# Peptides against a protein of PDB entry 4N7V, part 33

Target 1, 222 residues: chain A of PDB entry 4N7V
Amino acid sequence: TLRSITSPLVAHRLKPIRQKTKKAVVSILDSEEVCVELVKEYASQEYVKEVLQISSDGNTITIYYPNGGRGFPLADRPPSPTDNISRYSFDNLPEKYWRKYQYASRFVQLVRSKSPKITYFTRYAKCILMENSPGADFEVWFYDGVKIHKTEDFIQVIEKTGKSYTLKSESEVNSLKEEIKMYMDHANEGHRICLALESIISEEERKTRSAPFFPIIIGRKP

## One batch from the design tools (peptide; made by RFdiffusion4, then SolubleMPNN)

Design b1_p12_4_s1 (from b1_p12_4, 4 letters changed)
Fold by OpenDDE base, seed 1:
Order: structure tokens, then sequence, then C-alpha cells
Structure b1_p12_4_s1 (fold): chain B 222 residues (1-222), chain A 12 residues (1-12)
């Protein structure tokens, strides 16, 4: 099943964006829907042959073939659906479209990993918890130039000198120089705080059923 | 930061 290889994409709170490749254009729309346009070149003109429009919660996929399958000239936005529209739920999406959905999902996940959910200014750093899940990316930009980037898979450290390295295990973290450990400690504390705030704010969102509270900025640069 | 291209299938 599709669910066994990916979860429904989540595009909530993401800003509109459009990424063009040779064979496809993927977009997040103002509506927070996600569109994958499949592109073919003919006579030096690019045409959209197929469009997958995915709801912001990833659960509904609308597929259409512009201009009766003849294609529509590539523009700065997806062509409007007109004819031959098919609508699928996530669990009923034909297998032939799974790769395209996965592509959209990966794109959204990437965008989420670059989208601030919580920005937290400390005395020493700008901390940013991103939107991706599970295990949201967490970045710490120290005002003195040190950067720490935590992901689900690794921790990247960029020192003042520009020296960069990646840590993938606790043993590697424990082997850090004492001076770097201080930065790591601060980063970890900032991370903990952001996660705590995320939990609290999310709970309040649930209770109020109001407009999204995220993204949020806490504190200010000293 | 870009994702890889999607393969297209064409029917002639």
Amino acid sequence: as target 1 above (222 residues)
Amino acid sequence: WELEEIEMFEVE
C-alpha cells in the first residue's frame, strides 16, 4: 500500500513555492495544496501533460490531464482543472501515481525542514525549530558564528573557523572538545525549550480551534 | 535544495 511507504503529506502553514525541474514542477499553492505538474518539451515549448493536485492534508489527490491530454503550455502556475478529472483518497490512489505522490511528499517534507515553526532567541543564539516531522530539524545560530544543525539522522557542527563535521552517534558527541560541548549543551537546552513550547502551544491550539499560532517568534536578538 | 527529477511516461 501507499501508506506502507509514505504518510500523507502535510502542507499546512507552508508558504507558496514553485520548484521547476526538467520533467516536473512542484508547487505549494496559496491554498496550501500541493501540485505536481508533469512536463514535456515539444518544439522548444514545455507543456504540462499531467497534474496531481494534493490537498493540504495529503488525503485527497485530484488528477487531471490538461487540454484533453494534449498538454497545456507551462506557465507560472498550474493549469486549472477542466476535463477528465479523477479524484482519489490517499488509500485509493492507483499505484501508477505513487512515485509522483512520494515526490510531492518528499518535497513538502524538505520544505517543512526549512520552514521555521518556532524561532527562539537566547542570549547566545538564534534557535529555530522547523516544521518537519517526526523529529523536526533544529538549528542554532550562535551570534559568534558557531552553527549547530540537528536532524533526525545527524548533528552538524560548524565552528567559528568554518570547520564543519557531522556527528551520527552519541559516542561522537561525547568525543567533542569541551568548548564545543558548551555550544552543544546550549543547543540542547534551546531544543528542549522549543519542544516544550511546541507542545504547550499545540495544546492551546487544539483547545481554542482558532487560527494557527505557528509560526511563532520568542524573544529577540540582544 | 532541489529534489531529483520525476520520470515521465508517455503514451504515443
Scores: peptide ipSAE 0.032, ipTM 0.697, DockQ to the pose 0.064
Fold by OpenDDE base, seed 3:
Structure b1_p12_4_s1 (fold): chain B 222 residues (1-222), chain A 12 residues (1-12)
Amino acid sequence: as target 1 above (222 residues)
Amino acid sequence: WELEEIEMFEVE
């Protein structure tokens, strides 16, 4: 199943972006929908031959072939759907489109990993919890120049000297020199706080059914 | 950031 390969993409709260490659253009629209335009070149002109338009929650996929499959000239936005439109749910998406959906999902996940959900200014650092999941990226930018980047898979440390290294296990974390452990402790505390606040705020959003509260900024830079 | 190229298949 498609679900065994990827979960439905989630593009909520993401800013619009358009990224072109040789063979495709992927966009997050103002509506937070995601579009994959498949591009072919004919006579030195690029044409959009196929479009996958995915809802912001990833559960609905609309597929169309501009100009009856002849293609529409590539522009600064996806071409409008034609009369030949197919609509699928995530679980009913034909296998022939799975790779393209996965591409869109990976793009969205990447954007999410760079999109602040919570920014928390402490006395010593700017802490940022990102939008990606599971295991959102967490960055700590200390005002003295030290940087810590936590992901689901690793922790990257950049010291004042510019020395950088990656930690992939708890044993490596435990082997850090004392000076770096202090930064790590602060980063972990900031991370804990951001996760706690995310939970509380998300619950309030659910109860209130108001506009999204995220992204939020807590505190201010000194 | 950037993504790898999508392998394109024939569009019918």
Scores: peptide ipSAE 0.034, ipTM 0.709, DockQ to the pose 0.067
Fold by OpenDDE base, seed 5:
Structure b1_p12_4_s1 (fold): chain B 222 residues (1-222), chain A 12 residues (1-12)
Amino acid sequence: as target 1 above (222 residues)
Amino acid sequence: WELEEIEMFEVE
């Protein structure tokens, strides 16, 4: 099943963006829907031959073929669906479209990993918890130039000197120089606080069912 | 913002 490969993509709260490659264009629209345009070139002109339009919650996929499959000239936005529109739920999406859905999902996840959900200013650093899940990325920009980037898979450290390295195990973290451990301790504390606030705010958001509370900024830049 | 290019598939 598709669900065994990927979960429904979540594009809520993401800003509009459009990324072009040679063979496809992927977009997040103002509506927070996601579009994958499959592109072919004919006579030095690029044409959109197929479009997958995915709802913001990833659960509805609309597929259409512009101009009866002849294609529509590539523009600054996806072509509007007109005829021969197929609509599927996530669990009923034909297998032939799974790879394209996965591509959209990976794109959205990447965007989420770079989209601030909580920005928290401490006395030493700017901390940012991102939108991706599970295990949201967490970045700490220390005012003295040190940077720590935490992901689910690794921790990247950039020291004042510009020296950069990646930590992939607890043993590597424990082997850090004492000076760097101080930065890591602060980063971890900021991370804990952001996660706690995320939980509390999300619960209140659920109860209120109003406009999104995120993204938020806590504290101020010194 | 960089992903590998998506492979093209036959269009029906």
Scores: peptide ipSAE 0.035, ipTM 0.713, DockQ to the pose 0.069; fails the geometry check
Fold by OpenDDE base, seed 2:
Structure b1_p12_4_s1 (fold): chain B 222 residues (1-222), chain A 12 residues (1-12)
Amino acid sequence: as target 1 above (222 residues)
Amino acid sequence: WELEEIEMFEVE
């Protein structure tokens, strides 16, 4: 199933963006929908031959073939759907479109990993919890120049000297120099606080059923 | 940021 390959993409709260590659253009629209435009070159002109338009929650996929399948000239935005439109739910998407959906999903996940959800200023650092899930990226920018980047898979450390290294196991984390451990401890505390705030704010957001509370900024730079 | 280009299914 498609679900065994990827979860439905989530584009809520993401800013509009458009990225062109050789074979496709992927966009997040103002509506927070995601579009994959499949591009073909003909006579030195690029044409959009197929479009996958995916809802912001990833659960609805609308597929259409511009200009009756003849293609529409590539522009600064996806072409409007006209005829021969198919609409699918995530779980009913034909297998022939799974790879294209996965492409969109990976793009959205990348954007999410770089989109601040919570920004928290401490006495020593700017902490940022990102939008991706599960295991959201967490960045700590210490005012003295040290940087820590936590992901689900690793922790990257950039020291004052510019020395950079990656930690991938508990043993490596435990073997850190004492001076680096201090930064890590602060980063971990900031991370804990951001996760706690995320939970609390999300619950209140659910109760109010109003506009999104995120992104949010807590505190200010000293 | 940029996502690496991946192979797509052929466009119909």
Scores: peptide ipSAE 0.037, ipTM 0.715, DockQ to the pose 0.057; fails the geometry check

Design b1_p12_4_s2 (from b1_p12_4, 5 letters changed)
Fold by OpenDDE base, seed 1:
Structure b1_p12_4_s2 (fold): chain B 222 residues (1-222), chain A 12 residues (1-12)
Amino acid sequence: as target 1 above (222 residues)
Amino acid sequence: WTLEDIPLFEVE
């Protein structure tokens, strides 16, 4: 099943973006829907032959073939849906579209990993918790130039000297120089706080059922 | 970052 290889994508709170590759253009629309345009080239002109339009919650996929399947010239936005559209639920999506959906999902997840959910200013750093899940990315930009980037898989450190390295195990973290450990401790504390605030704010957001609270900024740069 | 790093397979 499709569900066994990917979860429904979630594009909520993401800013509009349009990214072109050789064979496809993927967009997040103002509506937070995701569009995958499959592109073919004929006579040095690019045409959109197929469009997958995915709902913001990933559960509905609308597929259409522009210009009766003849294709429509690539433009700065997806071509409008035609009257001859197919609509599928996530669990009923034909297998031939699974790879394209997976592509969209991976793109959205990447964008989420670069989209601030919580920005938290401390005395020493700008901390940013991102939108991706599980294990949201967490970035710490120290005002003195040190940077720490935490992901689900690793921690990247950029020191003031420009020295950069990746930590992939607890052993490596424990082997850090004392001066770097101080930065790591601060980053970890900021991370803990952001996660706690995310939980609290999300709960309040659920209760109010109003407009999204995120993204949120806490504090100011000193 | 770019989407070129994400492979897209199509059956033609």
Scores: peptide ipSAE 0.031, ipTM 0.698, DockQ to the pose 0.074
Fold by OpenDDE base, seed 5:
Structure b1_p12_4_s2 (fold): chain B 222 residues (1-222), chain A 12 residues (1-12)
Amino acid sequence: as target 1 above (222 residues)
Amino acid sequence: WTLEDIPLFEVE
């Protein structure tokens, strides 16, 4: 099943963006829908041959072929659907479209990993918890130039000297210099606080059922 | 903001 490959993408709270590659253009629209435009070049002009339009919650996929499959000239936005439109739920999406959906999902997840959900200013650093899940990215920008970037898979450290390295195991973390451990400890504390705040705010948001509370900024730069 | 290009498939 598609669900065994990926979960429904979640584009809520993401800002509009349009990213072009050689063979496709992927967009997050103002409506927070996600569009994948499949592009083909003909006579030095790029044409959109197929469009997957995915709802913000990832559960509805609308597929259409612009201009009866002849293609529509690539523009600054996806072409509007006209005829020959198919609408699918996530669990009923034909297998031939799974790879394209997965591409959209990966793009959205990438955007989420770079989209601030909580920004928290401490005495020593600017901490940012991102939107991606599970295991949201967490960045700490220390005011003295040190940077720590935590993902579900690794921790990247950039020291004041510019020295950069990646840690992928507890052993590597434990082998850090004492001075770096101090930064790591602070980063971990900031991370804990952001996760706690996320939980509390999300619960209040659920109760309110109004406009989203995120993104949010806690404190200010000293 | 870079991803590997999605393969181009034939349009039916």
Scores: peptide ipSAE 0.030, ipTM 0.705, DockQ to the pose 0.038
Fold by OpenDDE base, seed 4:
Structure b1_p12_4_s2 (fold): chain B 222 residues (1-222), chain A 12 residues (1-12)
Amino acid sequence: as target 1 above (222 residues)
Amino acid sequence: WTLEDIPLFEVE
């Protein structure tokens, strides 16, 4: 099943963006829907041959073929659907569209990993918890120039000198210089706080059932 | 910042 490969994408709270590649254009719309435009080139002109329009919660996929499948010239936005539109739920999406959905999902995941959900200013750093889940990216920008970027898979450290390295195990983290460990300790504390705030705010958001509370900024840069 | 180019593995 598609669900065994990926979860429904979640594009809520993401800002509009349009990324063109050789074979596709992927967009997050103002509506927070995600569009994958499959592009073909004919006589030095790019045409959109197929469009997957995915709802913001990833559960509904609308597929259409512009101009009766002949294609529509690539523009600055997805072509509007006209006729011969197919609508699928996530669990009923035909297998032939799974790879395209995965592409959209990966794009959204990347955007989410770069989209601040919680910005927390401490005495020493600007901490940012991103939108991606599970295991949201967490960035700490220390005011002295040190940067720590935590992902689900690794921790990247950029020192004041500009020296950069990646840690992929707890052993490597434990082998850090003492001065770097101090930065890591602060980063971890900021991370804990952001996760706690996320939980609390999300619960209140659920109860309120109104406009999104996120993104949120806690504190101010000194 | 700019997003990385994500390849589409299979284009049907």
Scores: peptide ipSAE 0.031, ipTM 0.698, DockQ to the pose 0.094
Fold by OpenDDE base, seed 3:
Structure b1_p12_4_s2 (fold): chain B 222 residues (1-222), chain A 12 residues (1-12)
Amino acid sequence: as target 1 above (222 residues)
Amino acid sequence: WTLEDIPLFEVE
């Protein structure tokens, strides 16, 4: 099943973006829908031959072939759907489209990992919890130049000198210099607070059933 | 960062 290789993408709260590669253009629209335009070159002109338009919650996929499959000239936005469109649910998406969906999902996940959900200013640092899941990225930018970036897979540290290294185990974390451990302790505390706030705010958001509360900023830059 | 950071699929 498609679900065995990827979860439905989630594009809520993401800012619009359009990025082009040689073979495809991926967009997050103002509506927070995700479009994958498959591009083919013909006579030195790029044409969109196929479009996957995915809903913001990833559960609905609309597929169409511009100009009856002849293609539509590549423009600054996806071509409008024609009357010849197919609509699928996530679980009913034909296998031939799975790889393309997975690509869209990976793109969205990457964007989410760089999209602030909670910004928290402490006395020493700017802390940012990102939108990606599970295990949202967490960045700490200390005002003195130290940076800590936590992901589900690793922790990256950039010291004042510019020295950068990656930690992938607790053993490596425990072997840090005492001075760096102080930064790590502060980062971990900021992370805990952001996770707590995320939980509380998400619950209130659920109760109110109103516009999104995120992204939010807590505190002020000194 | 760009889409180059993500493995691309082949277009049929």
Scores: peptide ipSAE 0.032, ipTM 0.702, DockQ to the pose 0.080

Design b1_p12_4_s3 (from b1_p12_4 with F1W L8M Q9F)
Fold by OpenDDE base, seed 4:
Structure b1_p12_4_s3 (fold): chain B 222 residues (1-222), chain A 12 residues (1-12)
Amino acid sequence: as target 1 above (222 residues)
Amino acid sequence: WELEPIEMFEVE
């Protein structure tokens, strides 16, 4: 099943963006829908041959073929749907579209990993919890120039000198210089606080059933 | 911020 290889994408709260590759253009629209335009070049002109329009919650996929499959010239936005439209739920999406959905999902996840959900200013750093899940990226920008970037897979450290390295195990973290451990400790504390706030605010958001509370900013730069 | 385009799949 598609669900066994990916979860429905979630594009809520993401800013509009349009990224062109050789074979596709992926967009997050103002509506927070995600569009994958499949592009083919013909006679030095790029044409959109297929469009997957995915709802903001990832559960509905609308597929259409511009100009009856003849294609529509690539423009600065997805072509409008035609009368020949197929609509699928996530669980009923034909397998032939799974790879394209996965592409959209991975793109959205990447965007989410760069989209602040919680910005928390401490005495020493600007902490940012990102929108991606599970295991949201967490960045700490210390005011003295040190940067720590935590992902689900690794921790990247950029020291004051500009020296950069990646840690992929607890052993490597434990082997850090004492001065770097202090930064890591602060980063971890900020991370804990952001996660706690996310939980509390998300619960209130659920109860309120109103406009989203995120993104939020806690405190300000000293 | 800016994201660089990533080729993530081959179009059928």
Scores: peptide ipSAE 0.046, ipTM 0.751, DockQ to the pose 0.095
Fold by OpenDDE base, seed 1:
Structure b1_p12_4_s3 (fold): chain B 222 residues (1-222), chain A 12 residues (1-12)
Amino acid sequence: as target 1 above (222 residues)
Amino acid sequence: WELEPIEMFEVE
């Protein structure tokens, strides 16, 4: 099943964006829907031959073929659906569309990993918890130039000198220079606080049942 | 049919 290889994409709170590759254009719309336009070139003109429009919660996929399958000239936005529209639920999506859905999902996840959910200013750094899940990216920009970027898979450190390295295990983290450990400790504390705030704010958001509280900024640069 | 790798430089 599709669910066994990917989860429904989540595009909530993401800003509109359009990313073009040679074979496809992927967009997040104002409606927070996600569109994958499949592009073909003919006579030096690019045409959209197929569109997957995915709901913001990833659960509904609308597929259409512009201009009766003849294609529509590539523009700055997806062509409007007109003819031969098919609508599927996530669990009923035909297998032939799974790769395209996965592409959209990976794109959304990438966007989420770069979209601030919580910005937290400490005495020493700007901390940012991103929107991606599980294991949201966490960035710490120290005012003195040190940067720490935590992902689910690794920790990247950029030192004052510009030296950059990636840590992939606990042993590597433990082998850090003492001076760098101080930055790591601060980053970890900031991370803990952001996660705690996320939990608290999310709970209040659930209770309130109103407009999203995120993204949120805590404090400002001293 | 294979999609190209995703490349993103910034998010607005």
Scores: peptide ipSAE 0.046, ipTM 0.711, DockQ to the pose 0.269
Fold by OpenDDE base, seed 3:
Structure b1_p12_4_s3 (fold): chain B 222 residues (1-222), chain A 12 residues (1-12)
Amino acid sequence: as target 1 above (222 residues)
Amino acid sequence: WELEPIEMFEVE
């Protein structure tokens, strides 16, 4: 199943972006929908041959073939849908489209990992919890120049000197210099607080069913 | 911020 490969993408609260590659253009629209335009070159002109338009919650996929399948010249936005449109749910998406959906999902996940969900200013640092899941990225930018970036897979440290290294195990974390451990302790506390705030705010959103509260900024840079 | 493009290598 497609679900065994990837979960439905989540593009809520993401800013619009358009990124071109050799074979595709992927966009997050103002509507928070995600479009994958499949591009082919013919006679030194790029044409969009196929478009996957995915809903912001990833559950609905609309597929169309511009200009009756002949293709439409690549422009600064996806071509308008034709009358020949196929609409699928996530679980009913034909296998031939799975790779393209997975591409969209990976792109969205990358964007999410760079999109602030909670920004928390402490006395010493700017802490940022990102939108990606599971295991959202967490960045701490200390005002003195130290940076800590936590992901699900690793922790990256950039020291004042510019020295950078990656930690991939608890043993490596435990082997840190005492000075760096202090920064790590602060980062971990900020992370805990951001996760707690995320939980509280998400619960309030669920109760009120109002407009999203995220992204949110807590505090101010000193 | 800028993102490095994710290349789609295989187009079916």
Scores: peptide ipSAE 0.046, ipTM 0.752, DockQ to the pose 0.093
Fold by OpenDDE base, seed 5:
Structure b1_p12_4_s3 (fold): chain B 222 residues (1-222), chain A 12 residues (1-12)
Amino acid sequence: as target 1 above (222 residues)
Amino acid sequence: WELEPIEMFEVE
């Protein structure tokens, strides 16, 4: 099943973006829907031959073929659906479209990993919890130039000298210089606080069922 | 908001 290889993409709260590659253009629209345009070149002109339009919650996929498969000239936005439209639920999506859905999902997840959900200013750093899940990215920008970037897979450290390295195990973290451990301790505290606040705010958001509370900014730069 | 492009090489 598709669910065994990916979950429905979640594009809620993401800002519009359009990214072109050689074979496809992927967009997040103002509506927070996600579009994958499959591009082919003919006579030095690029044409959109197929479009997957995915709902913001990832559960509905609309597929259409512009101009009956002849294609529509590539523009600054996806072509509007006209004829030959199919609508599928996530669990009923034909297997031939799974790879394209996965592409959209990977793109959305990347965007989410770069989209602030909570910005928290401490006396030493700007902390940012991102939108991706599970295991949201967490960045700490210390005012003195040190940077720590935590992901589900690794921790990247950039020191004052510009030296950069990646930590992938607890052993490596434990082997850090004492001065770097101080930064890591602060980063971990900020991370804990952001996760706690995320939980509290999300619960209140669920109760009110109003407009999204995120993204939020807590504190201010000194 | 800078993102590295994700390439799709196989288009059916």
Scores: peptide ipSAE 0.046, ipTM 0.753, DockQ to the pose 0.093

Design b1_p12_4_s4 (from b1_p12_4, 5 letters changed)
Fold by OpenDDE base, seed 4:
Formats: structure tokens, sequence, C-alpha cells
Structure b1_p12_4_s4 (fold): chain B 222 residues (1-222), chain A 12 residues (1-12)
């Protein structure tokens, strides 16, 4: 199943963006929908041959073929849907579209990993919990120049000198210099607080069913 | 910040 290889993408709260590659253009629209335009070059002109328009919650996929499959010249935005439109739910998406959906999902996850959800200013650092899930990226920008970037897979440390290294195990974390451990401890505390706030705010957001509460900023830079 | 260009699918 598609669900076995990816979860429905979530593009809520993401800013519009458009990324062009050789074979595709992926966009997050103002509506927070995600569009994958499949591009083919013909006679030195790029044409959009297929479009996957994915809802902001990832659960609905609308597929259309511009100009009856003849293609539409690539522009600065996806071509408008034609009358020949197929609509699928996530769980009913034909297998032939799974890789294209996965492409969109990976792009959205990348954007989410760089989109602040919670910004928390401490006495020593600017902490940022990102939108991606599960295991949201967490960045700590210490005011003295130290930077820590936590992902689900690793922790990257950038020291004051600019020296950078990546930690991938608890053993490596435990072997850090004492001065770096202090930064890590602060980062971990900020992370805990951001996760707690995320939970509380998300619950209130669910109850009120109002406009999004995120992104949110807690505190101010000293 | 862009996704690495990988050929994951064919254009139909």
Amino acid sequence: as target 1 above (222 residues)
Amino acid sequence: WELEEVEMFEVE
C-alpha cells in the first residue's frame, strides 16, 4: 500500500514555494495545496504533461493532463485543471502515481523541516521547533555563536570556532567535551519545553477550531 | 534548501 511507504503529506501553515527540477516542478500554493508538474522537453520548450494536485492534508489527489495530454507550456504556476480530471483518496491512489506522491511528500517534509513552528527565546539561545513530523527538527542558535541542530537521525554541532561535527549515537553525545555538554543540556531543555508547548497549544487549537495558532514565538531575544 | 534532483518517476 501507499501508506506502507509514506504517510499523507501535510502542507498546513507552509509558505508558498516553487522548485523546478529537470523532470518536475513542485509547488506549495497559497491555498497550501501541493502541485507536482511533470515536465517534458520538446523542441527546446518545456511542457507540463501531467499534474498531481494534492490537498493540504494529503488525503485527496487530483490528477489532470493539460491539453488532453499534449502538454501545456511550463509557466510560473501550475496550469489550470481541464475537464478531464481524476480524483483519488490517498488510500485509493493508483500505484502508478505512488512515486510521484512520494516525491511531493519528501519535498513537503523538507520544507517542513525548515519551517518554524515554535520559536522560543531563552536567556542563552534562540530555539526553533520545526513543522516536520514525526521527530521534528530542532535548532538552537546560541547567542555566543554555538549552533545545535537536532533531527530524528542525528545531532549537528557547530562550535564557536566554526568547527562542525555530527553525532549519531548516544555514545558520541556522552563523549562530548564538558563545555559542549552544557550547550547540549540547554538545547535538550529547550527542546522539552517546545514539545510540551506544542502539545498544549495543539490541543487548544483543536478545541477552538479557529485560525491556526502556529507559528508562535515565545519570549524575546535578550 | 531544495530537494535533491533524483529521477524517481517517468513523465507520462
Scores: peptide ipSAE 0.033, ipTM 0.701, DockQ to the pose 0.060
Fold by OpenDDE base, seed 2:
Structure b1_p12_4_s4 (fold): chain B 222 residues (1-222), chain A 12 residues (1-12)
Amino acid sequence: as target 1 above (222 residues)
Amino acid sequence: WELEEVEMFEVE
């Protein structure tokens, strides 16, 4: 199943963006929908031959072939759907479209990993919890120049000297120099706080049924 | 930041 290889993409709260490659253009629209435009070149002109339009929650996929399948000239935005459209739920998407959906999903996940959800200023650092899930990226920019980047898979440290290294196991973290451990301890505390706030705020957001509370900024640079 | 170009699908 598609679900066994990827979860429905989530594009909520993401800013509009458009990325062109050789064979495709992927976009996040103002509506927070995601579009994959499949591009083919004819006589030095690029045409959109197929479009996958995916809802912001990833659960609905609309597929259409512009200009009756003849293609529509590539522009600054996806071509509008025509009458020749197919609509699928995530779980009913034909297998022939799975790779294209996966492409969109990976793009969205990348954007999410770069999109601040919570910005938290401490006495010593700017902490940022990102939108990706599960295991959101967490960045700490210390005012003295040290940087820590935590992902689900690793922790990257950039020291004042510019020395950079990656930690991939608990043993490596435990083997940190004492001076670096102090930064790590602060980063971990900031991370804990951001996760706690995320949980609390998300619950209140659910209860109020109002506009999104995120992204949020807590505190300010001293 | 962006995804590297990967040949994931073909255009009909």
Scores: peptide ipSAE 0.033, ipTM 0.695, DockQ to the pose 0.059
Fold by OpenDDE base, seed 1:
Parts: structure tokens; sequence; C-alpha cells
Structure b1_p12_4_s4 (fold): chain B 222 residues (1-222), chain A 12 residues (1-12)
């Protein structure tokens, strides 16, 4: 099943974006829907032959073939659906579209990993918890130039000198220089606070059923 | 930051 290889994409709170590759254009729309346009070149003109439009919660996929399958000239936005529109739920998506959905999902996940959910200014750093899940990326930009980037898979450290390295295990973290451990401790504390705030704010958001509270900014640079 | 193009998109 598709669910066994990917979860429904989540595009909520993401800003509109459009990324073009040779064979496809992927977009997040103002509506927070995600569109994958499959592109073919003919006579030095690019045409959109197929469009997958995915709902913001990833659960509904609308597929259409512009201009009766003849294709529509590539523009700055997806062509409007007109003829031969198919609508699928996530669990009923034909297998032939799974790769395209996965591509959209990976794109959205990447965008989420770069989209601030919580920005938290401490005395020493700007901390940012991102939108991706599970294990949201967490970045700490120390005002003195040190940077720590935490992902689900690794921790990247950029020192004042510009020296950069990646830590992939607890052993490697424990082997850090004492001076770097201080930065790591601060980063970890900032991370803990952001996660705590995320939980609290999300709960309040659920209770109020109002407009989204995120993204938020806490504090300001000293 | 960009997602690399993959051979996933075959346009017939």
Amino acid sequence: as target 1 above (222 residues)
Amino acid sequence: WELEEVEMFEVE
C-alpha cells in the first residue's frame, strides 16, 4: 500500500512556493494544496501533460490531464483543471501515481524542514524549531557565529572558525570539546523549551479551534 | 535547498 511507504503529506502553514525541475514542477499553492506538474518538452516549448493536485492534508489527490491530454504550455502556475478529472483518496490512489505522490511528499517535507514553526531568541542565540515531523529540525544560530543544526538523523556543528562537522551518535557528542559542549548544552535547552512551547501552544490551538497560532516568535535578539 | 530531480517522472 501507499501508506506502507509514505504518510499523507502535510502542507498546512507552508508558504507558496514553486520549484521547477526538468521533468516536473512542484508547487505549494496559496490554498496550501500541493501540485505536481509533469512536464514534456516539444518544439522548444514545455507543456504540462499531467497534474496531481494534492490537498493540504494529503488525503485527497485530484489528477487531470490539461487540454484533453495534449498538454498545456508551462506557465507560472498550474493549469486549471477542466477535462478528465479523477479524484482519489490517499488509500485509493492507483499505484502508477505513487512515485509522484512520494516526490510531492518529500518536497513538502523538505520545505517543512526549512519552515520556522517557533523562533526563540535567547541571550546567546536564535533558536528555530521547524515544521517537519517527526523529529523536527532544530537550528541554533549563536550570535558569536557558532551554529548547531539538529535533525532526526544527525547534529551538525559549525564552529567560529568555520570548521564544520557532523555528529551521528551519542559517543561522538560525548567526545566534543568542552567549549563546544557548552554550546550544545544551550542548544539542547533551547530545543527542550521550544518543544515544550509547541506542546502547550498546540493544545491551546486545539481548544480554541481558531486560526493557527504558528509560526510564532518568542523574544528578540538582545 | 532543492529536492533533486529523480527519474520518477515519466511523461508518456
Scores: peptide ipSAE 0.033, ipTM 0.696, DockQ to the pose 0.073
Fold by OpenDDE base, seed 5:
Structure b1_p12_4_s4 (fold): chain B 222 residues (1-222), chain A 12 residues (1-12)
Amino acid sequence: as target 1 above (222 residues)
Amino acid sequence: WELEEVEMFEVE
């Protein structure tokens, strides 16, 4: 099943963006829907031959072929759906479209990993918890130039000297210089606080059923 | 914000 290889994409709260590659254009629209345009070149002109339009919650996929499959000239936005439209739920999506859905999902997840959900200013750093899940990315920009980037898979450190390295195990973290451990301790504290606040704010958001509370900024740059 | 080409799918 599709669910065994990916979860429904989540594009809520993401800003609009359009990313072009040689064979495809992926967009997040103002509606927070995601569009994948499949592109072919003919006579030095690019045409959109197929479009997958995915709902913001990833559960509905609308597929159409512009101009009956002849294609529509590539423009600054996806072509509008016309006559031949197919609509699928996530669990009923034909297998031939799974790879294209996965591409959209990976793109959205990448965007989420770079989209601030909580920005928290401490005495020493600007901390940012991102939108991706599970295990949201967490960045700490110390005012003195040190940077720490935490992901589910690794921790990247950029020291004041410009030295950069990646930590992938607890043993590597434990072998850090004492001065770097101090930065790591502060980063971990900021991370804990952001996760706690995320939980509290999300619960209140659920109760009120109003406009999204995120993204949020806590504190100010000193 | 860009995926590597190896992650791209083929256009049918």
Scores: peptide ipSAE 0.029, ipTM 0.684, DockQ to the pose 0.049

